# Peptides against a protein of PDB entry 6B4E: the designs that were tried, part 8

Target 1, 295 residues: chain A of PDB entry 6B4E
Amino acid sequence: TNFDKISKMFWHYKDKIAQIKQDIVLPIKKADVNVRNLLSRHKRKINPKFGQLTNSNQQLFKIQNELTQLINDTKGDSLAYHWILNFIAKAVVHQAETEVRVKPESALPLGKLTLYLLVQFPELQELFMARLVKKCPFVIGFTCEIDTEKGRQNMGWKRNNENKWEDNTSYDERMGGILSLFAIITRLQLPQEFITTTSHPFPIALSWHILARICNTPLNLITNTHFVILGSWWDAAAVQFLQAYGNQASKLLILIGEELTSRMAEKKYVGAARLRILLEAWQNNNMESFPEMSP

## One batch from the design tools (peptide; aimed at target 1 R263)

Design b1_p10_4_s3 (made by RFdiffusion4, then SolubleMPNN; from b1_p10_4, 4 letters changed)
Fold by OpenDDE base, seed 2:
Structure b1_p10_4_s3 (fold): chain B 295 residues (1-295), chain A 10 residues (1-10)
Amino acid sequence: as target 1 above (295 residues)
Amino acid sequence: PLPEAPSLAE
């Protein structure tokens, strides 16, 4: 693991966030009134769609089509098009922080929708990844110290309107929700219409990166959050990960479930205890995955 | 080929 490279990737996306603000978000405020009105209407129509997802593929396809039409309506203006995609990227991550956080299995329909949009609208990919890394740098296996305010900010900690840091449980749960969504995306197959013509934009190899990079992280930087997000990842993608990489996947699961938890046993992290339970369930041939969606 | 080889940090 080259941590210098990972750090450069992290800061690349941090810079991208700043660039998005300067080149997309701020300029649209000075755009033609017709464009601003269009985007306002579309924003109001798009925002509720993510909450309308269920465990139904039929409902998923309906929402996919509706969003596709709404996004296509903006393509006549490049700035408007990028603005609406950035809005969608933010909305998807927000849905992970709120809904997936409390109902992890909701990551499946949300992930399917997101993957479809990422392929249908390739310009969404960089916008979405930038937002993910900003909110949850664990998605690329980045970790830094959190003993400073800047360190906490870099790791996605937020403060309320009174400048108070969120509590540890809230942070852990938010990170788990976002990571669950990303894990689902990495393990999903492309929609049937794209399989023969397009490569997966965020393939299962990115899950490998997450696990491997965490295992290679200095132990003094490992926190309860690392184990929480590993548990979230496990629920979301472990079955498919084993299918993809076989024995090599097994070795990595043992590294995180057994070796990493053992090395950190003195900390008595609750997240680590749960990960041990997941490991034991797997050893007893009882590894679970999220239920498949209905037709 | 896998992108990285995992090892536990000490």
Scores: peptide ipSAE 0.076, ipTM 0.771, DockQ to the pose 0.699
OpenDDE base, seeds 1, 3, 4, 5: peptide ipSAE 0.044, 0.026, 0.045, 0.038; ipTM 0.723, 0.702, 0.710, 0.728

Design b1_p10_4_s4 (made by RFdiffusion4, then SolubleMPNN; from b1_p10_4, 4 letters changed)
Fold by OpenDDE base, seed 4:
Structure b1_p10_4_s4 (fold): chain B 295 residues (1-295), chain A 10 residues (1-10)
Amino acid sequence: as target 1 above (295 residues)
Amino acid sequence: SLPAAPKLAE
């Protein structure tokens, strides 16, 4: 694992966030009033749709079509188009932080929707990844110290209006929610209409990177959150990961489930305990995945 | 640190 490369990737996306603000978000505020009005209307129509997802593929397809139409309405203006995609990127991640956080299985319909949009609108990919890395650096296997305010900020910690950091449980759950979404995306098959013509934008190999990079992270930087997000990843993608990589996947699951947890045993992390339970369930041929969506 | 992860099998 090349940690210098990972760090450079992390800061690349941090810079991308700043660039998005400078080149997309701020300029639109000075754009033509008709464009601003269009985007305002579209934002209001788009925002509730992520919460309208259910375990129904029929509902998913309906929402996909509605969003596609709304996004296409902006393509005549490049700035408007990128603005609406950036809005969607933010909204999807926000949905992961709120709904997926409390209902991990909701990552499946959200992930399917997101993957569809990522393929349908390729310009969304960098916008989405930048937002993911900003909110949850674990998606690229980045870790830094959290002993400083800047370190905590870099790792996606939030402060309230009283300048108090969020509690550990809240942070862990948010990270788990975001990671669940990303994990789902990596293990989903492309929609039928794209499978023969398009490469997967965030393939299962990115799950491999997450696990491998965490396994190779200096132990002094490993926290309960690492185990929480590994558990979230496991629920979301372990079955499909094993299907994809077979014995090599098994070795990596053992590394995170057994070796990493054992090395950190003295910390008595709750997340680590859960991960060991997941490992044990797998060893007993009882690995579970999220249920498939209804027609 | 843990041993390097196994090679990716694609």
Scores: peptide ipSAE 0.030, ipTM 0.713, DockQ to the pose 0.106
OpenDDE base, seeds 1, 2, 3, 5: peptide ipSAE 0.026, 0.027, 0.026, 0.022; ipTM 0.716, 0.710, 0.700, 0.684

Design b1_p10_5 (made by RFdiffusion4)
Pose (drawn by RFdiffusion4):
Structure b1_p10_5 (pose): chain A 295 residues (1-295), chain P 10 residues (1-10)
Amino acid sequence: as target 1 above (295 residues)
Amino acid sequence: PPPVGAPPMP
């Protein structure tokens, strides 16, 4: 892995976040009354819909249809359309760092909803990817030091209600939940309405990049967070990763489960212990996936 | 120490 290229990719998405603020978010303050009214009303209607998803496919379709109608209502104004898509991208990532953090299997319905929106509204793709990378750089394998305040900001750290950094547990759980959503998206097949006509926008090869880049990361930059997101990724995508790459995926899973954990053993990282358990469960022919969605 | 090193993608 050429980490200079990974850094260039990271800063490209950081620049995209700045461009979104300049060209989508700030100009909406100056939009006409009809646009402001529509966006104010629609953002209220959109916000709770992500938490209304369940393990039921019928409910997923209902929410997809409701959101498709609301988004289509904004298409008459390119700025309003891009603003509501940016709002949705932020809301989906927030849902991943809250609800998926507590209930990891909720990443499956949320991933199906997000993937559907990503192909129904393709402008969402760049907005969503930039948001993921800003909030969880591990999705592209970016890692930097967090000894400095700027490094902590680069790696997606947040502050609590007194300018102190959130505890390590809170950060690790958030990163797992965000990366779990992205991991589900990379291993999902497109919905039937698009599977016959469209290339998957974030395919399974992106999961290979995550694993390979963590395994190639300098060991002095590895933290408990890398093991936590790999465990979250495993729960969400290891079965399909093997289906895609076979013996090569097996070699990579062994590398992360046996070698990466062994080289960092003195740190006694909690996530490394769980990744070893996942490796042993697979070796005992008991690799799990999230239960498939109910009707 | 150096990274574990991942194999290339097929």

Design b1_p10_5_s1 (made by RFdiffusion4, then SolubleMPNN; from b1_p10_5 with P1G)
Fold by OpenDDE base, seed 2:
Structure b1_p10_5_s1 (fold): chain B 295 residues (1-295), chain A 10 residues (1-10)
Amino acid sequence: as target 1 above (295 residues)
Amino acid sequence: GPPVGAPPMP
């Protein structure tokens, strides 16, 4: 694991967030009134659709088509097009922080929708990844100290209106929700219409990088959150990960489930205890995945 | 899609 490379990637996306603000978000405020009105109407139509997802593929396809039409309506203006994609990127991550956090299996329909949009609209990819890294740097296996305010900010900690940090449980659950969504995206197969013509934008190899980079993280930087997000990843992608990489996947699951938890046993992290339970379930041939969606 | 090769171990 090259941590210098990971840090460069982290700061690349932090810079991208600043660039998005300067080049997309701020300029649209000065755009023609007709463009601003169009985007306001589209925003109101798009925002509720993520909450309308169910375990139904029929409902998923309906929402995909509706979003595709709404996004296509903006393509005549490059700034408007990029603005609506950035809005979608933010909305998807917000859905992970709220709904996926409390119902992890909801990551599956949300992930399918997101993957479709990422392939249909390639410009969404960098916007989405930048938002993910800002909110949950675990998606690229980045970790830093949280003993400073800047360190906490870099790791995606939030402050309320009173400048009080969020509680540890809230942070852990938010990170778990975002990581669940990303894990699902990495393990999903491309839709049939794209599988022969397009490469997967966020393939299963990115899940490998998450696990490997966490295993190589200095132990003094490992927290309960690391184990929580590993557990979230496990629920979301472990079955498909084993299918993809076989024996090599098995070795890496043992490293996180047995070796990493054992090395941190003195901390008595609740997340580590949960991950140990998942390991034991797998050893007893009881590894579970999220239920498949209905037609 | 094309087969995905396993990345190196940690």
Scores: peptide ipSAE 0.037, ipTM 0.753, DockQ to the pose 0.084
OpenDDE base, seeds 1, 3, 4, 5: peptide ipSAE 0.037, 0.028, 0.035, 0.025; ipTM 0.768, 0.717, 0.765, 0.714

Design b1_p10_5_s2 (made by RFdiffusion4, then SolubleMPNN; from b1_p10_5 with P1M)
Fold by OpenDDE base, seed 3:
Structure b1_p10_5_s2 (fold): chain B 295 residues (1-295), chain A 10 residues (1-10)
Amino acid sequence: as target 1 above (295 residues)
Amino acid sequence: MPPVGAPPMP
């Protein structure tokens, strides 16, 4: 693991967020009134769609088609198109922070929708990744100290309107929700219509990177959140990860579930205790995955 | 803890 490369990647996406603000978000505020009205209407139609997802593939396909039409309506104006995609990237991450946080299995329909959109609209990929890294640096295995204000900001901690930091539980749950979504995306197969023409934009190898980078992270930087997001990843992707990498996957699961938790035992992290339970369930041949979606 | 190696080919 080259941590200098990870840091460079982290700051690349931080710069990308600044660029998006300058080149997409701010210019739209000065755009023609007709364009602004179009985008306002589209935003109002798009935003509810993520909450309309269920465990039904039929409902998923309906929403995919509706979103595709709404996005295509903006392609005549490049700035409007990129603005809508950036809005979608933000909305998807927000859905992970709110809904997936409380109902992890909802990551599956959300992940399927997101993967479809990422392939259908390739320009969404960089916008989405930048938003993910900003909100949850764990998606690229980035970690820094959180004993400073800047460190907390870099790791995606929020302050309320009174400038008070969010509580640890809220942060942990939000990070878990976002990581669950990303984990699901990495382990999903491309829709049938894209398999022969497109490579997976965020393949299962990115899950390997998350786990490997966390295992190689200096122990003094490991927090309860690391174990929480590893548990969230486990529920979302461990079965498929084992299928993809076999014995090498098994070694890595043992490293996070046994070795990393044991090294941090003195901290008595609740997230670590949960991860050990997941390890033990696997050792007892009781590894579970999210239920498949209905037709 | 030994360093984790590079990911295998999927």
Scores: peptide ipSAE 0.023, ipTM 0.705, DockQ to the pose 0.294
OpenDDE base, seeds 1, 2, 4, 5: peptide ipSAE 0.024, 0.023, 0.022, 0.022; ipTM 0.705, 0.698, 0.701, 0.699; seed 1 fails the geometry check

Design b1_p10_6 (made by RFdiffusion4)
Pose (drawn by RFdiffusion4):
Structure b1_p10_6 (pose): chain A 295 residues (1-295), chain P 10 residues (1-10)
Amino acid sequence: as target 1 above (295 residues)
Amino acid sequence: SPPPNAPPEP
């Protein structure tokens, strides 16, 4: 892995976040009354819909249809359309860092909803990817030091209600939740309405990049967070990763489960212990996936 | 110590 190229990719998405603020978010303050009214009303209607998803496919379709109608209502104004898509991208990532953090299997319905929106509204793709990378740089394998305040900000750290950094557990759980959503998306097949006509926008190869880049990261930059997101990724995508790459995926899973954990054993990272358990469960022919969605 | 080094994507 050429980590200079990974850094260039990271800063590209950081620049995209700045461009979104300049060209989409700030100009909306100057939009006409009809646009402001529509966006104010629609953002209220959109916000709770992500938490209304369940393990049921019928409920997923209902929410997809409701959101498709609301988004289509904004298409008459390119700025309003891009603003509501940016709002949705932020809301989905927030849902991942809250609900998926507590209930990892809720990443499956949320991933299906997001993937559907990503191909129904393709302008969402760049907005969503930039948001993921800003909030969880592990999705592209970016890692930097967090000894400095700027490094902590680069890696997606947050502060609590007194300018102190959130505890390590809170950060690790958020990162797992966000990366779990992206991991589901990379291993999902497109919905039937698009599978016959469209290339998957974030395919399974992106999961290979995450694993390979963590395994190639300098060991002095590895933290408990790398093991936690790998465990979250495993729960969400390891079965399909093997289906895609076979013996090569097996070699990479062994590398992360046996070698990466062994080289960092003195740190006694909690996430490394769980990743070893996942490796042993697979070796005992008991690799799990999230239960498929109910009707 | 160096990283375990991942193989390239097939």

Design b1_p10_6_s1 (made by RFdiffusion4, then SolubleMPNN; from b1_p10_6, 3 letters changed)
Fold by OpenDDE base, seed 3:
Structure b1_p10_6_s1 (fold): chain B 295 residues (1-295), chain A 10 residues (1-10)
Amino acid sequence: as target 1 above (295 residues)
Amino acid sequence: MPPPVAPPMP
């Protein structure tokens, strides 16, 4: 694992967030009032769509079509188009932070919707990845120290209006929710209409990178959160990961589930205990995946 | 920890 490369990628996306603010978010505030009004109406129509997802594929397809139309309506204005896509990227991540954290299986319909949009609108890919890395750097296997203010900020910790850090449980749950969504996206197949024309934008190999990079992270930087997000990843993607990589996947699952947890046993991390339970369930031939969506 | 094996091509 080349940690310098990971750091460069992390800072690339931090720079991208700054660029998005300068080139998309701020300019639209100075745009024509008609454009701003259009985008405000579209925002109000788009925002509730993510909460309207259910375990129904029919409902998913309805939402996909509605969002496609709303996004296509903005393509005549490049700035408006990119602003809507950036809004969607933020909204999807926010849905992971709020809904997926409490109902992990909701990552499946959200992930299917997101993957569809990422393929249908390729410009969403960089906007989405930048937002993911900002909010949850674990998606690229980045870790830094959190004993400094800057370190906490880099790792996606939030402060409230009173400048108080969020509690550890809230942080862990948010990171788990975001990572669940990303894990789902990496293990989903492209919709049938795209399989022959497009490569998967965030393939299962990115799940491998997450696990491998965490396994190679200096142990003094490993926290409870690392185990929480590994457990979230496991629930979301372990079955499909084993299908994709076979024996190689098994070795990596043993490394995170057995070796990494054992090395950190003195810390008595709750997330590590949960990951051990998941490993034991797998060893007993009881590895579960999220239920498939209804027709 | 031993380094994880390189992923095969998916």
Scores: peptide ipSAE 0.024, ipTM 0.706, DockQ to the pose 0.278
OpenDDE base, seeds 1, 2, 4, 5: peptide ipSAE 0.023, 0.023, 0.023, 0.023; ipTM 0.706, 0.702, 0.703, 0.702

Design b1_p10_6_s2 (made by RFdiffusion4, then SolubleMPNN; from b1_p10_6, 3 letters changed)
Fold by OpenDDE base, seed 4:
Structure b1_p10_6_s2 (fold): chain B 295 residues (1-295), chain A 10 residues (1-10)
Amino acid sequence: as target 1 above (295 residues)
Amino acid sequence: APPPVAPPMP
């Protein structure tokens, strides 16, 4: 693991967020009134769609089609198109922070929708990754100290209107929700219409990177959150990860489930205890995955 | 493509 490279990637996406604001978000505020009105209408139609997802593939396909039409309506104006994609990127991550955090299995329909959009609209990929890294650096295996305000901000911590940091549980749950979504995306197969023509934009190898990078993170930087998000990842992707990489996957699951938890045993992290339970369940041939969606 | 090599624990 090259941590300098990971750090450079982290800051690349932080810079991308600033660039998005400068080149997409702010310019739209000065755009033609008709464009602004179009985007406002589309925003209002798009926003509720993510919350309308269920365990139904039929509902998923309906929403996919509706979003595709709404996005296509903006393609005549490059700035409008990128603005709506950036809005979608933000909305998807927000859905992970709110719904997935409390109902992890909801990551499956959200992930399917997101993957479809990422392939259908390739320009969404960098916008989405930038938003993910900003909100949850764990998606690229980045970790820094949180002893400073800047460090906490870099790791995606929020402050309320009273300038008080969110509680540890809230942070852990949000990170878990976001990572669950990303994990799901990495382990999903491309939709049938794309599988022969397009490579997966965020393939299962990115899950490998998350696990490997966390395993190699200096122990003094490992927190309860690391174990929480590993547990979230496990629920979301461990079965498919094993299917993808076989024995090599097993080795890495043992590294996170057994070795990393053992190295941090003195901290008595609740997230680590849960991860140990997941490991033990797997060892007893009882590894679970999210149920498949209904027709 | 083969998976990347599993990292050692630090």
Scores: peptide ipSAE 0.023, ipTM 0.693, DockQ to the pose 0.084
OpenDDE base, seeds 1, 2, 3, 5: peptide ipSAE 0.022, 0.023, 0.023, 0.023; ipTM 0.690, 0.691, 0.689, 0.689

Design b1_p10_6_s3 (made by RFdiffusion4, then SolubleMPNN; from b1_p10_6, 3 letters changed)
Fold by OpenDDE base, seed 1:
Structure b1_p10_6_s3 (fold): chain B 295 residues (1-295), chain A 10 residues (1-10)
Amino acid sequence: as target 1 above (295 residues)
Amino acid sequence: LPPPEAPPMP
């Protein structure tokens, strides 16, 4: 693992966030009133869509179609189009931070929707990845120290209005929610309408990178959060990961579930304990995946 | 042994 390259990737996306603000978010404030009104209406229509997802594929397809129409309505203005995609990127990640956090299974419909949008609107891909990396750098296997304010900020820690850091549990759960979404996306097949014409934008290989990079992270930087997000990843993607890479996947699962947890045993991380339980369940032929969606 | 950075297959 080349951590210098990972750091460069991390900062690339941090820079992308700044660029998005400068080139998309701020300029739209000075755009034509008709454009601003259009985007305001669309924002209001789009926002609730992510919360309307259920375990129903029928409902998913409905929402996909509705969002597609709403996004297409903006294509006449490139700035408006990019603005709405950036809004969607932010909204999806926010949904992961809130809903997936408390109901991990909701990552599946959200991931399906997101993957559809990423393929249907390729310009969403960089916007989405930038937002993911900013909020949850674990998605690219980036880790830094969190004993400094800057380190915590880089790792996506939030402060409240009183300048107090969020509690560890809140951070862990939020990271788990985001990582669950990303993990789901990496293991989903493309929708049938795209499978023969488009390559997967965030393939299962990215899950490999997450696990490998965490395994290679200096132990002094490993925290409870690492184990929490690995557990979230496991629930979301371990079955499909094993299907993809077979014995090599097994080795990597053993590395995170057994070796990494053992190395950090003295810390008594609750996330590590959970990951160990997941490993043991797998060893007992009881690896579970999220239930498939209904028609 | 550290895992390989890249997956064994695409």
Scores: peptide ipSAE 0.254, ipTM 0.895, DockQ to the pose 0.233
OpenDDE base, seeds 2, 3, 4, 5: peptide ipSAE 0.246, 0.250, 0.249, 0.252; ipTM 0.893, 0.891, 0.894, 0.893

Design b1_p10_6_s4 (made by RFdiffusion4, then SolubleMPNN; from b1_p10_6, 3 letters changed)
Fold by OpenDDE base, seed 2:
Structure b1_p10_6_s4 (fold): chain B 295 residues (1-295), chain A 10 residues (1-10)
Amino acid sequence: as target 1 above (295 residues)
Amino acid sequence: EPPPVAPPMP
């Protein structure tokens, strides 16, 4: 694991967030009134769509089509188009922080929708990844110290309006929700209409990178959060990960489930205890996945 | 897709 490369990737996306603000978000405030009105209407129509997802593929396809039409309506203006995609990127991550956090299986329909949009609108890919890395740097296996204010900010910790840090449980749950969504995206197959013409934008190899990079992270930087997000990843993608990489996947699951938890045993992390339970379930041929969606 | 390089055992 090249941590210098990971750090450069992290800061690339941090810079991208700043660029998005300067080149997309701020300029639209000075755009023509007709453009601003269009975007306001579209924002109001798009925002509720993510909460309308269910375990139904039929409902998913309906929402995909509706969003596709709404996004296409903005293509006449490049700035408007990029603005609406950035809005969608933020909305998807927000849905992971709020809904997936409390109902992890909701990551499946949300992930399917997101993957469709990422392929249908390639410009969404960098916008979405930048937002993911900003909110949850674990998605690229980045870790830094959190003993400083800047370190906490870099790791996605937030403060309320009273400038108080969120509690550890809230942070852990938010990170778990976001990571669940990303894990689902990495293990999903492309929609049938794209399989022969397009490569997967965020393939299962990115799950490998998450696990490998965490295993190679200095132990003094490993926290309960690392085990929480590994558990979230496990529920979301472990079955498909084993299918993709076979024996090599098995070795990596043992590394996180057995070796990493054992090395940190003195900390008595609750997240680590759960990961051990998941490992034991797998060893007993009882690895579970999220249920498939209905037709 | 071939698996990426596996990390060494800690």
Scores: peptide ipSAE 0.029, ipTM 0.707, DockQ to the pose 0.109
OpenDDE base, seeds 1, 3, 4, 5: peptide ipSAE 0.023, 0.027, 0.025, 0.023; ipTM 0.695, 0.715, 0.708, 0.685

Design b1_p10_7 (made by RFdiffusion4)
Pose (drawn by RFdiffusion4):
Structure b1_p10_7 (pose): chain A 295 residues (1-295), chain P 10 residues (1-10)
Amino acid sequence: as target 1 above (295 residues)
Amino acid sequence: SLPSVPTIPD
């Protein structure tokens, strides 16, 4: 892995976040009354819909239809359309760092909803990817030191209610939740309305990049967070990763489960212990996936 | 062609 290229990719998405603020978010303050009213009303209607998802496909379709109508209502104004898509991208990532953090299997319905929106509204793709990279750089394998305040900000750290950094557990759980949503998206087939006509925007090769880049990361930059997101990724996508790459995926899973954990053993990282358990469960022919969605 | 598995640095 050429980490200079990974850094260039990271800063490209960081620049995109700045461009979104300049060209989408700030100009909306100056939009006409009809646009402001529509966006104010629609953002209220959109916000709770992500938490209304369940393990039921019928409910997923209902929410997809409701959101599609609300988004289509904004298409008459390119700025309002891009603003509501940016709002949705932020809301989905927030849902991942909250609900998916507590209930990892909720990443499956949320991922299906997000993937559907990503191909129904393709302008969402760049907005969503930039948001993921800003909030969880592990999705592209970016890692930097967190000894400095700027490094902590680069890696997606947050502060609590007193300018102190959130504890390591809170950060690790958030990163797992966000990365779990992206991992689900990379291993999902497109919905039937698009599977016959469209290329998957974030395919399973992006999962290969995450694993390979963590395994290629300098060991002095590896933290418990790398093991936690790999475990979260495993739960969400290891079965399909093997279906895609076979013996090559097996070699990579062994590398992360046996070698990466062994080289960092003195750190006694909690996430490394769980990744070893996942490796042993697979070796005992008991690799799990999330239960498929109910009717 | 499938990708090569990486090596972990020392």

Design b1_p10_7_s1 (made by RFdiffusion4, then SolubleMPNN; from b1_p10_7, 4 letters changed)
Fold by OpenDDE base, seed 3:
Structure b1_p10_7_s1 (fold): chain B 295 residues (1-295), chain A 10 residues (1-10)
Amino acid sequence: as target 1 above (295 residues)
Amino acid sequence: PLPEVPVIPK
């Protein structure tokens, strides 16, 4: 693992966020009133769609079609198109921070919707990754110290209006929710209409990167959050990961579930305890995945 | 090929 390259990737996406603000978000505030009104109406229609997802594929397809139409309505104006995609990227990540956080299985319909949109609208890919890395650097296996204000900010910690840091539980749950969504995306198959013409934009190999990079992270930088997000990843993708890489996947699951948890045993991390429970369930031939969606 | 090989630091 080349951590210098990972750091460069992290800062690339931080720069991308700044670029998005400068070139997309701020300019639209000065755009024609008709464009701003259009985007305001579309924003109001798009935002509730993510909360309307259920365990139904029928409902998913309905929402996919509705969002596709709404996004296509903006293609006549490049700035408006990129603005609406950036809005969607932010909304999807927000949904992971709120709903997936408390109901991890909701990552499946959200991930299916997101993957569809990422393929249907390729310009969404960089916007989405930039937002993911900003909010949850764990998605690319980036870790830094959190003993400084800047370090906490880089790792996605939030402060409230009173400049108080969020509590550890809130941070852990948010990171887990976001990572669950990303993990689901990496292990989903492309929709049938795209499988012959398009490669997967965020394939299962990116899950391998997350696990391997965390295993290679200096132990003094490993926190409870690392184990929480590994547990979230496990619930979301471990079954499909084993299917993809076989024995090599098994070795990596043992590394995170047994070796990494053992190395950090003196810390008595709650997240590590949960990960060991997941390992034990697997060893007892009881590894579970999220239930498939209904037709 | 696998993207990278994990090693648990000592």
Scores: peptide ipSAE 0.042, ipTM 0.744, DockQ to the pose 0.726
OpenDDE base, seeds 1, 2, 4, 5: peptide ipSAE 0.033, 0.037, 0.047, 0.041; ipTM 0.709, 0.717, 0.761, 0.734; seed 4 fails the geometry check

